# Peptides against a protein of PDB entry 3OIQ: the designs that were tried, part 79

Target 1, 212 residues: chain A of PDB entry 3OIQ
Amino acid sequence: KNRIFVSSSKDFEGYPSKAIVPVQFVALLTSIHLTETKCLLGFSNFERRGDQSQEDQYLIKLKFKDRGSERLARITISLLCQYFDIELPDLDSDSGASPTVILRDIHLERLCFSSCKALYVSKHGNYTLFLEDIKPLDLVSVISTISTKSTNSSKHSSSELISECDLNNSLVDIFNNLIEMNRDEKNRFKFVKLIHYDIELKKFVQDQQKVL

## One batch from the design tools (peptide; made by RFdiffusion4, then SolubleMPNN)

Design b1_p18_4_s1 (from b1_p18_4, 6 letters changed)
Fold by OpenDDE base, seed 2:
Structure b1_p18_4_s1 (fold): chain B 212 residues (1-212), chain A 18 residues (1-18)
Amino acid sequence: as target 1 above (212 residues)
Amino acid sequence: GSVANSEETDELYEEYLK
């Protein structure tokens, strides 16, 4: 089955009550919940959903079925956190209690853009997104991609054509949503509170604000 | 409404991986 690009987590409301569908989306990492039995990664595009929390719009599950799957999940989280400069407690601690990690509101301190491949699995109208692949995106690369209306269709081969347009549109939508949140005095998100807030990000946000 | 992160899907996922 072809992989479906998902622009909104609301799209899942229209999905079959019993299905297995490979999906891909781009979102900001908002939470990490590592336990003994599973890991949950929260992501959001910060699409306006009325008065509901805009966090964790995409909940991605890594289920532990064996020691190998647990180790893979822990390595995945460690690599993501290393890439985004997120401090994790030592996951290798020989203390027989598997370390529980709970991080929330990651987007308030760091913009962690991620391209996720997941398996949508539904039964009786309930669904879970199981992680298949995750690619962290560099913020400088994201800004450059949005700023350069990339007319460069790099003709990579015809197979899973997730349109570069769909990716770029989703990145633009995320930034537009963040700009709206930044303008809202009641919203906790502010660009100036990001640990990595620099002159480049400041300029990009200021330029994007003039178009909105 | 569709509940996200249901345990009922774990069995179906495990069957898919076989």
Scores: peptide ipSAE 0.588, ipTM 0.947, DockQ to the pose 0.898
Fold by OpenDDE base, seed 4:
Structure b1_p18_4_s1 (fold): chain B 212 residues (1-212), chain A 18 residues (1-18)
Amino acid sequence: as target 1 above (212 residues)
Amino acid sequence: GSVANSEETDELYEEYLK
C-alpha cells in the first residue's frame, strides 16, 4: 500500500473506523512518555485547534510486547534524545527498575523536527499510530530546505515530487505556527528561549516574519 | 471524537505484524 503523507492530525477524523494505513508526517517532538508498559512520543505541527492544547497532536506508540520491543523502544528514545541533545535520566541505572521518563513541552527548549512513518491502526473509530520509522531532521537542513525554493524539480518520479512538496509545505506551516506563537504574549513558546537559538535561526525567523 | 492511543488497536496491530 502507498504511504499517505499527513499534513494535519485532523485528517485521521476522516479515516475508516477499521483500517490499517501506513502514514507519514513531519512534526516537532513535544513529549516523551516512557513507562514500564509503553512508550508514547508526542508530536505537533502546532496547528490551531480551538481551545485544545497544541502539543501532542500526533501521539505515536511504541508498543512493548516483549523484551526485544521494549529494548528497541528504549534505544530509539536514547538515540533520538542524543540527536536532539535532550538530557535523559540514565536508562542504564543498575537499579533494575525500568526508569520512567516523562518529558513535556520539549519544543519550548528545542525544535526537534522529525519525519515519522507510522502505521495508522483503527478499530471501532479509535485509532493508534504505531511507530514504523523516525528520522530526526537537522534544523539547519530544515531552514535550508524552506529557504531554497526547490527549483530543482529534477525529473524524479511524480510520487517523489509530491512527497517533497508535502514535506516542505508542512515545514513551512510549522514555522508559521511557531512565529504566531512567538508573537502571542500569552504563549510560552519564544524563539529566544530555545537553547540552540543562534544567528542563523534568528535571521531565518526574522525573514519569515516579514512574509507573514 | 476518535480517541487516540486506544488499547483496542493493539490486537489488530499484533495480527498485522504476523
Scores: peptide ipSAE 0.592, ipTM 0.948, DockQ to the pose 0.921
Fold by OpenDDE base, seed 1:
Structure b1_p18_4_s1 (fold): chain B 212 residues (1-212), chain A 18 residues (1-18)
Amino acid sequence: as target 1 above (212 residues)
Amino acid sequence: GSVANSEETDELYEEYLK
């Protein structure tokens, strides 16, 4: 089955009430919820949804059924957090209790761009997104990709052409949404409060603000 | 409305992985 690129989490409202659909999206990591019984990742593109929370628009479930899947989930979280310089408690602590990790509002301190592959699974109109793959994206690479607008249609022949255009458009939309949030005095998000706020990001944001 | 993160889908997902 072809993987569907999803630009909005609202698209799932139109999906079949009973289906299994491979999907992909790009979003910012907003939350991590690891307990003894479940592992969830929250992502958002910060699309405006009226008075609804803009956080956790994509709730991604990691398989957490057996000791093998639990270990894989913990490793996935550890590697993701290492990539984004997110401090976690040691998940391998010799104390037989799996540490609980609850992180929220990650986007207020770090822009953690991620390309996610997930399996949309629905029953009776309810759905879950199960993680299949996650690729963290480097912020410098994201900025460069948006800035160069290189519509290099590299004709890579293989059928999983998630259009480089769809990815780029979604990245632009995320930044535009963040710029709007930054302009809103009531919004907690501010670029200057990011731990990794540097001259490059500052310049990029200033240049994008002139186009909006 | 479609409810996200439903436990009802876990069985269907585990069936798909078999």
Scores: peptide ipSAE 0.638, ipTM 0.954, DockQ to the pose 0.909
Fold by OpenDDE base, seed 5:
Formats: C-alpha cells, sequence, structure tokens
Structure b1_p18_4_s1 (fold): chain B 212 residues (1-212), chain A 18 residues (1-18)
C-alpha cells in the first residue's frame, strides 16, 4: 500500500473504523512520555482545533512489549533528544528501574521539526499511530527549504511520492501557526523564548510575518 | 471522541508485524 501524506490529524476522522494504513506527516515534537510500560511521542502542527489543546495532535506509540522493543524505544528517544539538545535523565542508569521521562511543551523551548512515518491502526473507530520511522529535521534546513522553495525533485521512486510540495506546505503551515500563536498575547509560545532563538530565525520569522 | 491510544489496536498491530 502506498504511504499517505497527512497534512492534518483531523484527516483520521474520515479514516475507516477498521484499517491499517501507512502514513507520513511532518510536525513539531511537543511531548515525550516514557514509563515502564509505554512510550509515547506527542507531535503537533498547531492547527487550530477550536478549544482543544494544540499540543499532541499526533500521539505516536512506540512498540513497548518486550526488552528488544523497549530498548529500541529508549534508544530512539535518546537519539532524538541528543539531536534536539533536550536534556534527559540518564536512561542507562545502572539502577534497574527504567527512568520515567515525562516532558511536555517541548515546543515552548525548542522547535523540534520531525518527519514521521507511522502505521495508522484502527478498530471500532478507535485508532493508534505506531511509529515506523522518524527523521529529525534541522531548523536551518527547514528555514532554507521554505525560503528557497527548492523544487529539488529528488528522483525518489514513484511509490513514496510524498510530493516535496506536501512536505514544504506542511512546514509553511506550521510556521504560520506558530506566528499566529506568537501574536496571541494569551498564548505561551513566543519565538523570543526559544533557547535557540538566533538572528537567522529572527530574520526568517520577521520575513514570514510580512507575508501573513 | 476517538481515543488516539486504544489498547484495542495493539492486537491488530502485533498481528500485522507477524
Amino acid sequence: as target 1 above (212 residues)
Amino acid sequence: GSVANSEETDELYEEYLK
């Protein structure tokens, strides 16, 4: 089955009540929930959903059933956090208790753009997104991609035709939503409060604000 | 509301992985 690009987590409301569908999306990492029994990653595009929280629009479950899958989940979280410079408690602590990690509102401190491949699995109208693959995206690369509209049609084979356009459109939509949040005095999100807020990001935001 | 993390889907996922 071809992988479907998802631009909104509302798209899942129209999905079959019993299905297995490979999907892909781009979003910001918003939360990490690692316990002894489960591993969840929260992502958001910050699409306005009325009075609902804009956080964790995509809840991604990592397989966490056996020692092998648990180890893979911990390694995945560790690598993501290392990439985004997120401070984690030492997950490898020789103390036989797996450390509990609960991070929320990650987007308030860091813009963690991620391209996710997941398996949509539904039964009786309930669904879960299971992580298949995750690629962290560098913010400089994201900014460059949006700014240049680089139609680098990398000749990836026709079956994974997530159009470069769909990816770019989703990245633009995320930034537009963040700009709206930044303009809202009631919203906690502010670009100037990001730990990595630099001259490049400042300039990019200022330039995007003129187009919106 | 559709619960985004139903345990009910875990069985279908484990079946898909076999």
Scores: peptide ipSAE 0.638, ipTM 0.954, DockQ to the pose 0.854

Design b1_p18_4_s2 (from b1_p18_4, 8 letters changed)
Fold by OpenDDE base, seed 1:
Structure b1_p18_4_s2 (fold): chain B 212 residues (1-212), chain A 18 residues (1-18)
Amino acid sequence: as target 1 above (212 residues)
Amino acid sequence: GSTPNSEDTDELYEEYLK
């Protein structure tokens, strides 16, 4: 089955009430919820949805039913957090109690761009997104990709390549949404409060603000 | 509208993985 690129989590409102659909999106990591019984990752592109919270627009479930899937979920979280310099308690602690991790508002401190592959599964009009794959994206690479407007439609004929255009457009949309949030005095998000706020990000934001 | 995160989908997902 062809994987569908999703630009908005609203697209799922139009999806079939009983389906299994491979999807992919790019978004910022907003939350991590690891308990004894479940593992969830929250993502957002910060699309404006009226008065609704802009956080956790994509709530992704990791399989967490057996010791093997639980271990895979913990390893996935550990590797993701290591990549983004997110401090976690030691998840391998010999104390037989699996540590509970609840992180929220990650985007207020770190821009954790992630390309996610998920399985949309729906039954009776309810749906869950199950994680299939996650690729963390380097912020410098994201900035470079947006800045260079690489219109190189490399005709790589492989039907599985999400158009480089769809990825780039979604990255631009996320930054535009963050710029709008940064301009809103009521919004908690501010670029200058990011732990990794540097001269490169500052310059990029200033240049993008002139186009908006 | 589809509501996210139902336990009812877990069964269908586990069936798909078999």
Scores: peptide ipSAE 0.527, ipTM 0.915, DockQ to the pose 0.840
Fold by OpenDDE base, seed 5:
Structure b1_p18_4_s2 (fold): chain B 212 residues (1-212), chain A 18 residues (1-18)
Amino acid sequence: as target 1 above (212 residues)
Amino acid sequence: GSTPNSEDTDELYEEYLK
């Protein structure tokens, strides 16, 4: 089965009530929920959904049923947090209590762009997204990708690969949504409050704001 | 909104992994 690129988590409202569908999306990491019994990652594109929270639009479950899957989940979280410079409590504490990690609103401090592969699994109209793969994206690389492709409409082939266009469009949409949030005085998100807010990001945001 | 964490989907996912 071909992997489907998902631009909006609303697309799942039209998905079959009983299916297993491999999907891929790009979003910002917004939350981490690790307990003794579950591991969840929240992602968002910050699409406006009326009065609904823009956080955790993609709630991704990691398999967490045995020591092997639990270890994989913890390693995945540790590697993501190391990559994004997110401070975690020591997950390897020799104290036999699995540390509980609950992080929310990650996007208020850090833009953690991630390319996710997941399985959409539905039964009786309910669905869960199970993580298959995650690739953290470097912000400089994201900025460069958006900035360069605005010019090169290279007609690369219609093959089953998620078009490089779909990825770029999704990244642009995320930035546009963040710019709208930044302009809203009621929204907590502000680019200037990001820990990694630098001259490059400032310039990019200023340039994108002129196009919107 | 129902949290997309039904036990029913976990069973179907575990069946898919076998």
Scores: peptide ipSAE 0.525, ipTM 0.910, DockQ to the pose 0.648
Fold by OpenDDE base, seed 2:
Structure b1_p18_4_s2 (fold): chain B 212 residues (1-212), chain A 18 residues (1-18)
Amino acid sequence: as target 1 above (212 residues)
Amino acid sequence: GSTPNSEDTDELYEEYLK
């Protein structure tokens, strides 16, 4: 089955009540929820959804049923947090208490762009997105990709024709949404409050603000 | 409305992985 690129989490409202569909999206990491029995990652594109919270628009479940899947989930969380410079409690603590990690509002301090592959699984009108793969994206690379309008169709003839255009459009949409949030005095998100806010990001945001 | 993260999907997912 071909993998579907998803630009909005609203697309899932139109999906079949009983289906298994490979999907891919790009979004910002917003939350991490690791307990003794569950592992979830929250992502958002910050698409305007009326008065509803713009956080956790994509709630991704990691398999967490056996020691092997639990270990894989913990390693996945550790590697993501290392990549994005997110401080975690020691997950390897020999203290027989499974470390609980609950992080929220990650986007207020760090822009953690991620390309996610997931399996949409629905039954009885309910759905779950199960993580298949995750690729963290470097912010400098994201900014460069948007700025260059790189029509470099590297024809990687891989059968998963996820258009580089779909990825780029989604990255632009995320930044546009963040710019709108930054302009809203009631919104907690501000670019200047990001820990990694630098001259390059400042310049990019200023240039994008002139086009909006 | 489709409620995300139903336990009912876990069985279907485990069947898909076999």
Scores: peptide ipSAE 0.523, ipTM 0.913, DockQ to the pose 0.893
Fold by OpenDDE base, seed 3:
Structure b1_p18_4_s2 (fold): chain B 212 residues (1-212), chain A 18 residues (1-18)
Amino acid sequence: as target 1 above (212 residues)
Amino acid sequence: GSTPNSEDTDELYEEYLK
């Protein structure tokens, strides 16, 4: 089956009540929930949804059924946190109790752009997104991609072009949403509060703010 | 509202992986 690129988590409201659909999206990591019994990742593009929370618009479940799947989930979390410089409590506690990790509001300190592949699985109108693959994206690479790709349609295959356009549009939308949040005095998100806030990000935000 | 993460979807997912 062809993988569907998803630009909004609202798209799932129109999805079949009984289906298995491979999907892909790009979003910011907002939460990590690792316990003894489950592993969940929250993502958001910060699309405005009225008065509803903009956090965890994409709630992604990792398979967590047996020791093998639990190990894979823990390794996935460790690698993501290592890539984004997220401090985890020592997972190597000699006490046979698996450490609990509950992180929220990650986007307030770090912009953790991630390209996710998931399975949309629905039954009786309820759905779950199961993680298939995750690729962390470098912020400098994201900024450079948005800044440069307005001009050069290099002859990539039609399927790669669509995927690249969808990715770029979603990255632009995320930044536009973050700029709006940054302008709102009531919103907790501020670019200047990011741990990795630098001159390049500052300049990029200032340039994008002139277009909005 | 559709509650994400029903047990019913876990079963269907495990069947799909077989």
Scores: peptide ipSAE 0.526, ipTM 0.913, DockQ to the pose 0.865

Design b1_p18_4_s3 (from b1_p18_4, 6 letters changed)
Fold by OpenDDE base, seed 3:
Structure b1_p18_4_s3 (fold): chain B 212 residues (1-212), chain A 18 residues (1-18)
Amino acid sequence: as target 1 above (212 residues)
Amino acid sequence: SHMANSDETDPLYEEYLK
């Protein structure tokens, strides 16, 4: 079955009440929830949903049923946190209890762009997104991609059937949403509060703000 | 409206992985 690129988490409201559909999206990591029994990753593109929370628009479940799947989930979280410079509490507690990790509002400190492949699974009108694959994206690479692709369609034949256009459009939409949040005095998100806020990001945001 | 993150889907997912 072809993988569907999802630009909005609202698309799932129109999905079948009983289905298994491979999906892909790009979003910012917003939360990590690791307990003894469950592992969840929250993502958002910060689309406006009226009065609904813009957090955790994509809630991704990692398989957490046996020691093997639990280990894979912990390794996945560790690698993501290492890539994004997210401090985790020492998982090496010699006490055989796996530490609980609950991180929220990650986007307030770090822009953690991620390309996610997931399996949409629904039953009786309820659904879960199960993680299949995750690729962290470098912010400098994201900025460069948005800035340059307004001009040259370099035909890099990467065999991944996701239209390079869908990825780019989603990245642009996320930045536009963040710019709107940054302009709103009531919104907690501010670019200047990001730990990695630098001259390049500042310039990019200033240039994008002139177009909006 | 579809509710996200239901544990009712876990058995269906585990069946799909077999």
Scores: peptide ipSAE 0.638, ipTM 0.953, DockQ to the pose 0.857
Fold by OpenDDE base, seed 2:
Structure b1_p18_4_s3 (fold): chain B 212 residues (1-212), chain A 18 residues (1-18)
Amino acid sequence: as target 1 above (212 residues)
Amino acid sequence: SHMANSDETDPLYEEYLK
């Protein structure tokens, strides 16, 4: 089945009230919610939605029904947090109590770009996005991709490739939204408060700010 | 109102995985 690239979480408002649709998007990781009964990942493109919170625009559910799926969810979270240098409490508590992990506002400390594949499942107009695959993206690679405007349509003819244009456009839109948030004195997001704020990111932001 | 993350979709997802 063809996977649909989603540029905005508003697109789901137009989706069928009863459907199963493979989707893909790129966004920043904003939250992790692990309890005894569920695992959720929050993502955002920080698209302006009036007075609504710009956080958790994409709420992704991990399968958490049995011991096998619970273990897979915990491993997935651990690997993501290791990749992004996010400190987690020890998930392997010998005490038999499954630790509760609630992390919010991750984007205030780290830009965790992620390419997500999910299954949109709807019933009676309500929907859930179930995680199928996640690829963390390196920030240096994201910056380089945007900067080079790589029109190299490497004709990798696989029908599953998101248009490199759609991915690049979404990455540019995210950075533009972050620049607007950084300019807003009321917004908590500031590039200079990122733990990984370096000379390369500083230069990139300064160059993008001249175009906006 | 389209509510994201409804528990009513869990049975449909589990049926899809079979």
Scores: peptide ipSAE 0.639, ipTM 0.953, DockQ to the pose 0.909
Fold by OpenDDE base, seed 1:
Formats: sequence, structure tokens, C-alpha cells
Structure b1_p18_4_s3 (fold): chain B 212 residues (1-212), chain A 18 residues (1-18)
Amino acid sequence: as target 1 above (212 residues)
Amino acid sequence: SHMANSDETDPLYEEYLK
């Protein structure tokens, strides 16, 4: 089955009530929820949904049923947090107690761009997105990709159906949404409050703000 | 589909992985 690129989490409202569909999206990591029984990652594109929360628009479940899947989930979280420089408590505590990790509003401190492959699974109109793969994206690479509109869609026949255009459009949309949030005095998100706010990001945001 | 993150889908996912 071909993987579907998803630009909005609203697309799932139109999905079949009983289906299994491989999907992919790009979003910012917003939350991590690791308990003894569940592992969830929250992501958002910060699409405006009226009065609905813009947080955790994509809730991704990691398999957490047996020791093998639990270990894989913990390793996945550890690697993501290491990549994004997110401080976690030691998950390997010798005490045998699985540490609970609850992180929220990650986007207020760090822009954690991620390309996610997930399996959409639905039953009776309810759905879950199960993680298949995750690729963290470097912010410098994201900025460069948006700034250099590579009109060179080189016809590399890479069988991965995700057009470079769909990825780029989603990244642009996320930044535009963040710029709108930054302009809103009531919104907690501010670029200047990001821990990694540097001259490059500042210049990029200033240049994007002139186009919006 | 209206409700995200349902435990009701876990059996269907586990069947798919087999």
C-alpha cells in the first residue's frame, strides 16, 4: 500500500471507520508521555482549529505490550531526547521501577521538527496512529530547505512517494503558524524564549515575517 | 474517524503485525 502524506490532522476525520492506512507527516514534537503501561508522543503543526487546543494534534502511540516493545519505546524516546538536547531522567534506573516521563509544551523551549511514519488504525470510527518510523530533522537543515526553494525536483525515482514539495510545504506552514502564534500576545509561544534561539533563526524568522 | 488514541484499535494493530 502506498504511504499517504498528511498535511493536516483533520484529514483523519474523513478516513474510513475501519481501516489500516500507512501515513506520514511532518510536525513539531510537543509532548512525551511515558508511563508503566503506555508510551505516547504528541506532535503538532499548530494549525488553527478555532477554540481547540493546537497542542498534540498528532498523538502517536508506541507499542508497549511486552518487554521487547517497552525497551524499544524507551530507546526511541532516549534517542529523540538526545538528538533534541531534551533532558530526561535516567530511564535505566536499577530500581526496576519504569520511570514515568511526562513532558509537555516542548515547542515552547525547542523546535523539534520530526518526520513521522505511522500506521493509521481505525475501528468503529475511533483511531490510533502507531509509530512505524521517526526521523528528527535538524533546524538548520529545515531553514535551508525552506530558504532554498529547490525547484530542482530532480526526478530521482526514489520510490518514497512523498514529494519534496509536500515536505517543504508542511515545513513552511508550520513556520507560518509559529509566526502567527508569536504575533499573538495571548499565545505562550515566542521565538525569543527558545533555548536555541540564535542569529540564524532570528534572521530567518524576520525574513519570513516580511512575506506574511 | 472522530476520536484519536483509542485502546480499541490495539487488537487490530496486533493482528496486523502477525
Scores: peptide ipSAE 0.639, ipTM 0.953, DockQ to the pose 0.806
Fold by OpenDDE base, seed 5:
Structure b1_p18_4_s3 (fold): chain B 212 residues (1-212), chain A 18 residues (1-18)
Amino acid sequence: as target 1 above (212 residues)
Amino acid sequence: SHMANSDETDPLYEEYLK
């Protein structure tokens, strides 16, 4: 089955009540929830959903059923946090208790762009997104990609129906949503509060604000 | 469809992985 690119988590409202559908999306990492029994990653495009929280629009479950899957989940979190310079509490605490990690509002400090492959699984109208693959995206590369509007469709294989255009459009939409949040005095998100806020990001945001 | 952190979908996912 072809993987479906998802531009909005609202798309899942129209999905079958019993299905297994491979999906892909790009979003910002917003939360990490690791306990003894579960591992969840929250992502968002910050699409306006009325008065609902814009965080965790994509709640991704990692398989966490056996020691092998638990180890994979922990390694995945560690690698993501290392990539994004997210400080984790020492997972190596000598207390034989599985370290609990609960991070929220990650986007307030760091823009953690991620391309996610997931399996949509539904039963009785309820659904879960299971992580299949995650690719962290470098912010400089994201900015460059949006700025260059690379029409160079590298003819990568016809099997990934995900057009380079869909990815780019989603990245633009995320930035537009962040710009709107930054303009809202009531919104906690501010670009200037990002730990990695630099001259390049500042310039990019200023240039995008002129187009909006 | 409601996003369920429910274990209800876990059996279907585990069956798919086999």
Scores: peptide ipSAE 0.633, ipTM 0.952, DockQ to the pose 0.717

Design b1_p18_4_s4 (from b1_p18_4 with V3Q S4A D11E E18K)
Fold by OpenDDE base, seed 2:
Structure b1_p18_4_s4 (fold): chain B 212 residues (1-212), chain A 18 residues (1-18)
Amino acid sequence: as target 1 above (212 residues)
Amino acid sequence: SSQANSDETDELYDEYLK
């Protein structure tokens, strides 16, 4: 089955009540919930949804079925947090209690852009997104990609063509949503409060604000 | 469909991976 690029988590409202569909999206990492039985990763594009929280629009599940799946989840979280410079408690603690990690509002301190492949699985009108693959995106690369509008059609073979346009449009939409949040005095998100806020990001945001 | 982490979707996922 072809993988579907998803621009909004609202698209899943129209998805079949019983289906298995491979999907892909780009979003910011907003939360990590690691427990003894599962891991949940929260992602958002900060699309406006009325008065509802804009966080965790995409909840991605890593199910623990055995020691191997648990280890894979822990390694995945460790690698993501290392890439984004997110401090985690030691996951290897010899204390026989499986470490519980709960991180929320990650986007308030760090912009963790991620390209996610997931399996949409639905039954009786309820769905879960199971992680298949995750690629962290470098912020400098994201800014460069948006700024250059480079339709550099790297002719990757026809079958996995996530339109480079769909990726770029989603990245632009995320930044536009963040700019709107930054302008709202009631919103906790501010670019100047990001730990990695630099001159390049400042300039990019200022240039994007002139177009909106 | 609505987002819900149900055991029913876990079973269907485990069947898909076999």
Scores: peptide ipSAE 0.564, ipTM 0.949, DockQ to the pose 0.737
Fold by OpenDDE base, seed 1:
Structure b1_p18_4_s4 (fold): chain B 212 residues (1-212), chain A 18 residues (1-18)
Amino acid sequence: as target 1 above (212 residues)
Amino acid sequence: SSQANSDETDELYDEYLK
């Protein structure tokens, strides 16, 4: 089955009430909820949805079925957190209690851009997104990609690649939404509060703000 | 469809992975 690129989590409102659909999206990591029985990863594009929370627009589930699937989930979280310099409590603690990790509002401190592949699974009009793959994106690479307006759609005819256009458009939309949040005095998000706020990000934001 | 982490979707996912 062809993987569908999803630009908005609202697209799932129109999805079939009973289906299995491979999907892909790009979003910021907003939350991690690791328990004994499952992991949930929250992602958002910060699309305005009226009075609804802009956080956790994409909830991605890692289900524990056995010790192998649990270990895979823990390794995935560890690798993501290592990549984004997110401090986790030591998951290897010899105390046989599986550590519970609850991180929220990750985007207030770090822009964790991620390309996610998930399986949309619905029954009776309810759906869950199950993680299939996750690729963390480097912020410098994201900024470069948006800035260079790579119109070179290399004709790589492989039906499995997200169109470079869809990826770039989603990244631009996320930054535009963050700029709007940064301008809103009531919004907790501010670029200057990011731990990794540097001269490059500052310049990029200033240049994007002139176009909006 | 609405987002719900239900056991019903877990069953259908488990069937898909078999």
Scores: peptide ipSAE 0.565, ipTM 0.949, DockQ to the pose 0.751
Fold by OpenDDE base, seed 3:
Structure b1_p18_4_s4 (fold): chain B 212 residues (1-212), chain A 18 residues (1-18)
Amino acid sequence: as target 1 above (212 residues)
Amino acid sequence: SSQANSDETDELYDEYLK
């Protein structure tokens, strides 16, 4: 089955009540909920949803079935946190109790862009998104991609099934949404509060703000 | 469909992986 690129989590409202559909999206990591029984990853593109929370628009499940699936989830979380410089509580507790990790509002401190592959699984009108693959994206590379592709369609390798246009459009939409949040005095999100806020990000935001 | 972590979707996922 072809993998569907998803630009909005609202698209799932129109999805079949009983289906299995491979999907892909790009979003910011917003939350991590690791327990003894499961892992949930929250992602958002911060699309305006009226009065609804803009957090955790994509809730991705890593199911624990056995020790192998649990270990895979823990390794995945560790690698993501290492890539984004997210501090995890020391998992080295000698107590054989699996450590619980609850992180929220990650986007307030770090822009953790991620390309996610998931399996949409629905039954009786309810759905779960199961993680199939995750690729963290470097912020400098994201900024560079948005800034340069406005002019030159360089034919890079056709092998990634994702329309480079769909990825770029989603990245632009995320930044536009973040700019709107940054302009809102009531919104907690501010670019200047990001731990990694630098001159490059500042310049990029200032240039994007002139177009909006 | 609405987002819900149901046991029914977990079962269907486990069947898909077999």
Scores: peptide ipSAE 0.564, ipTM 0.949, DockQ to the pose 0.748
Fold by OpenDDE base, seed 5:
Structure b1_p18_4_s4 (fold): chain B 212 residues (1-212), chain A 18 residues (1-18)
Amino acid sequence: as target 1 above (212 residues)
Amino acid sequence: SSQANSDETDELYDEYLK
């Protein structure tokens, strides 16, 4: 089955009430909810839903079935947090209680761009997105990709035809949404409050603001 | 469809992975 690129979480409202559909999207990591029984990763494109931008537009589930799936989830979270320089409480605490991790509003401190592959699974009009794969994206690489409009069509095989255009358009849309949030005095998001706010990001935001 | 973590979707996912 061909993987579908998803530009909006609203697309799932039109999806079949009973289906299994492989999907892919790019979004910012907004939350991590690790418990004893499951992990949920929240992602958002910050697309306006009514008057407010929403966090956690994509809730991605890592289901625990056994110790192997639990370990995979913990390793995935650890690697993501290491990549994005997110402080986790010690997951290795020898205290036999599986540590509960609840992180919210990650985007207020760090822009954690991620390319996600997920399985849309629906039954009776309810759906869950299960994680299949996640690739963290470097912010410098994201900025460079948007700035260069790199039409380097690497002829990757026709079956994973996420057009490089769809990915780039989604990245642009995310930045545009963040710029709108930054301009809103009521919105908590501000680029200058990001821990990694540097001269490169500042320049990119300033240049992008002139086009909007 | 609405986003809901239901046991029914977990079962269907479990069947898909077998």
Scores: peptide ipSAE 0.563, ipTM 0.948, DockQ to the pose 0.742

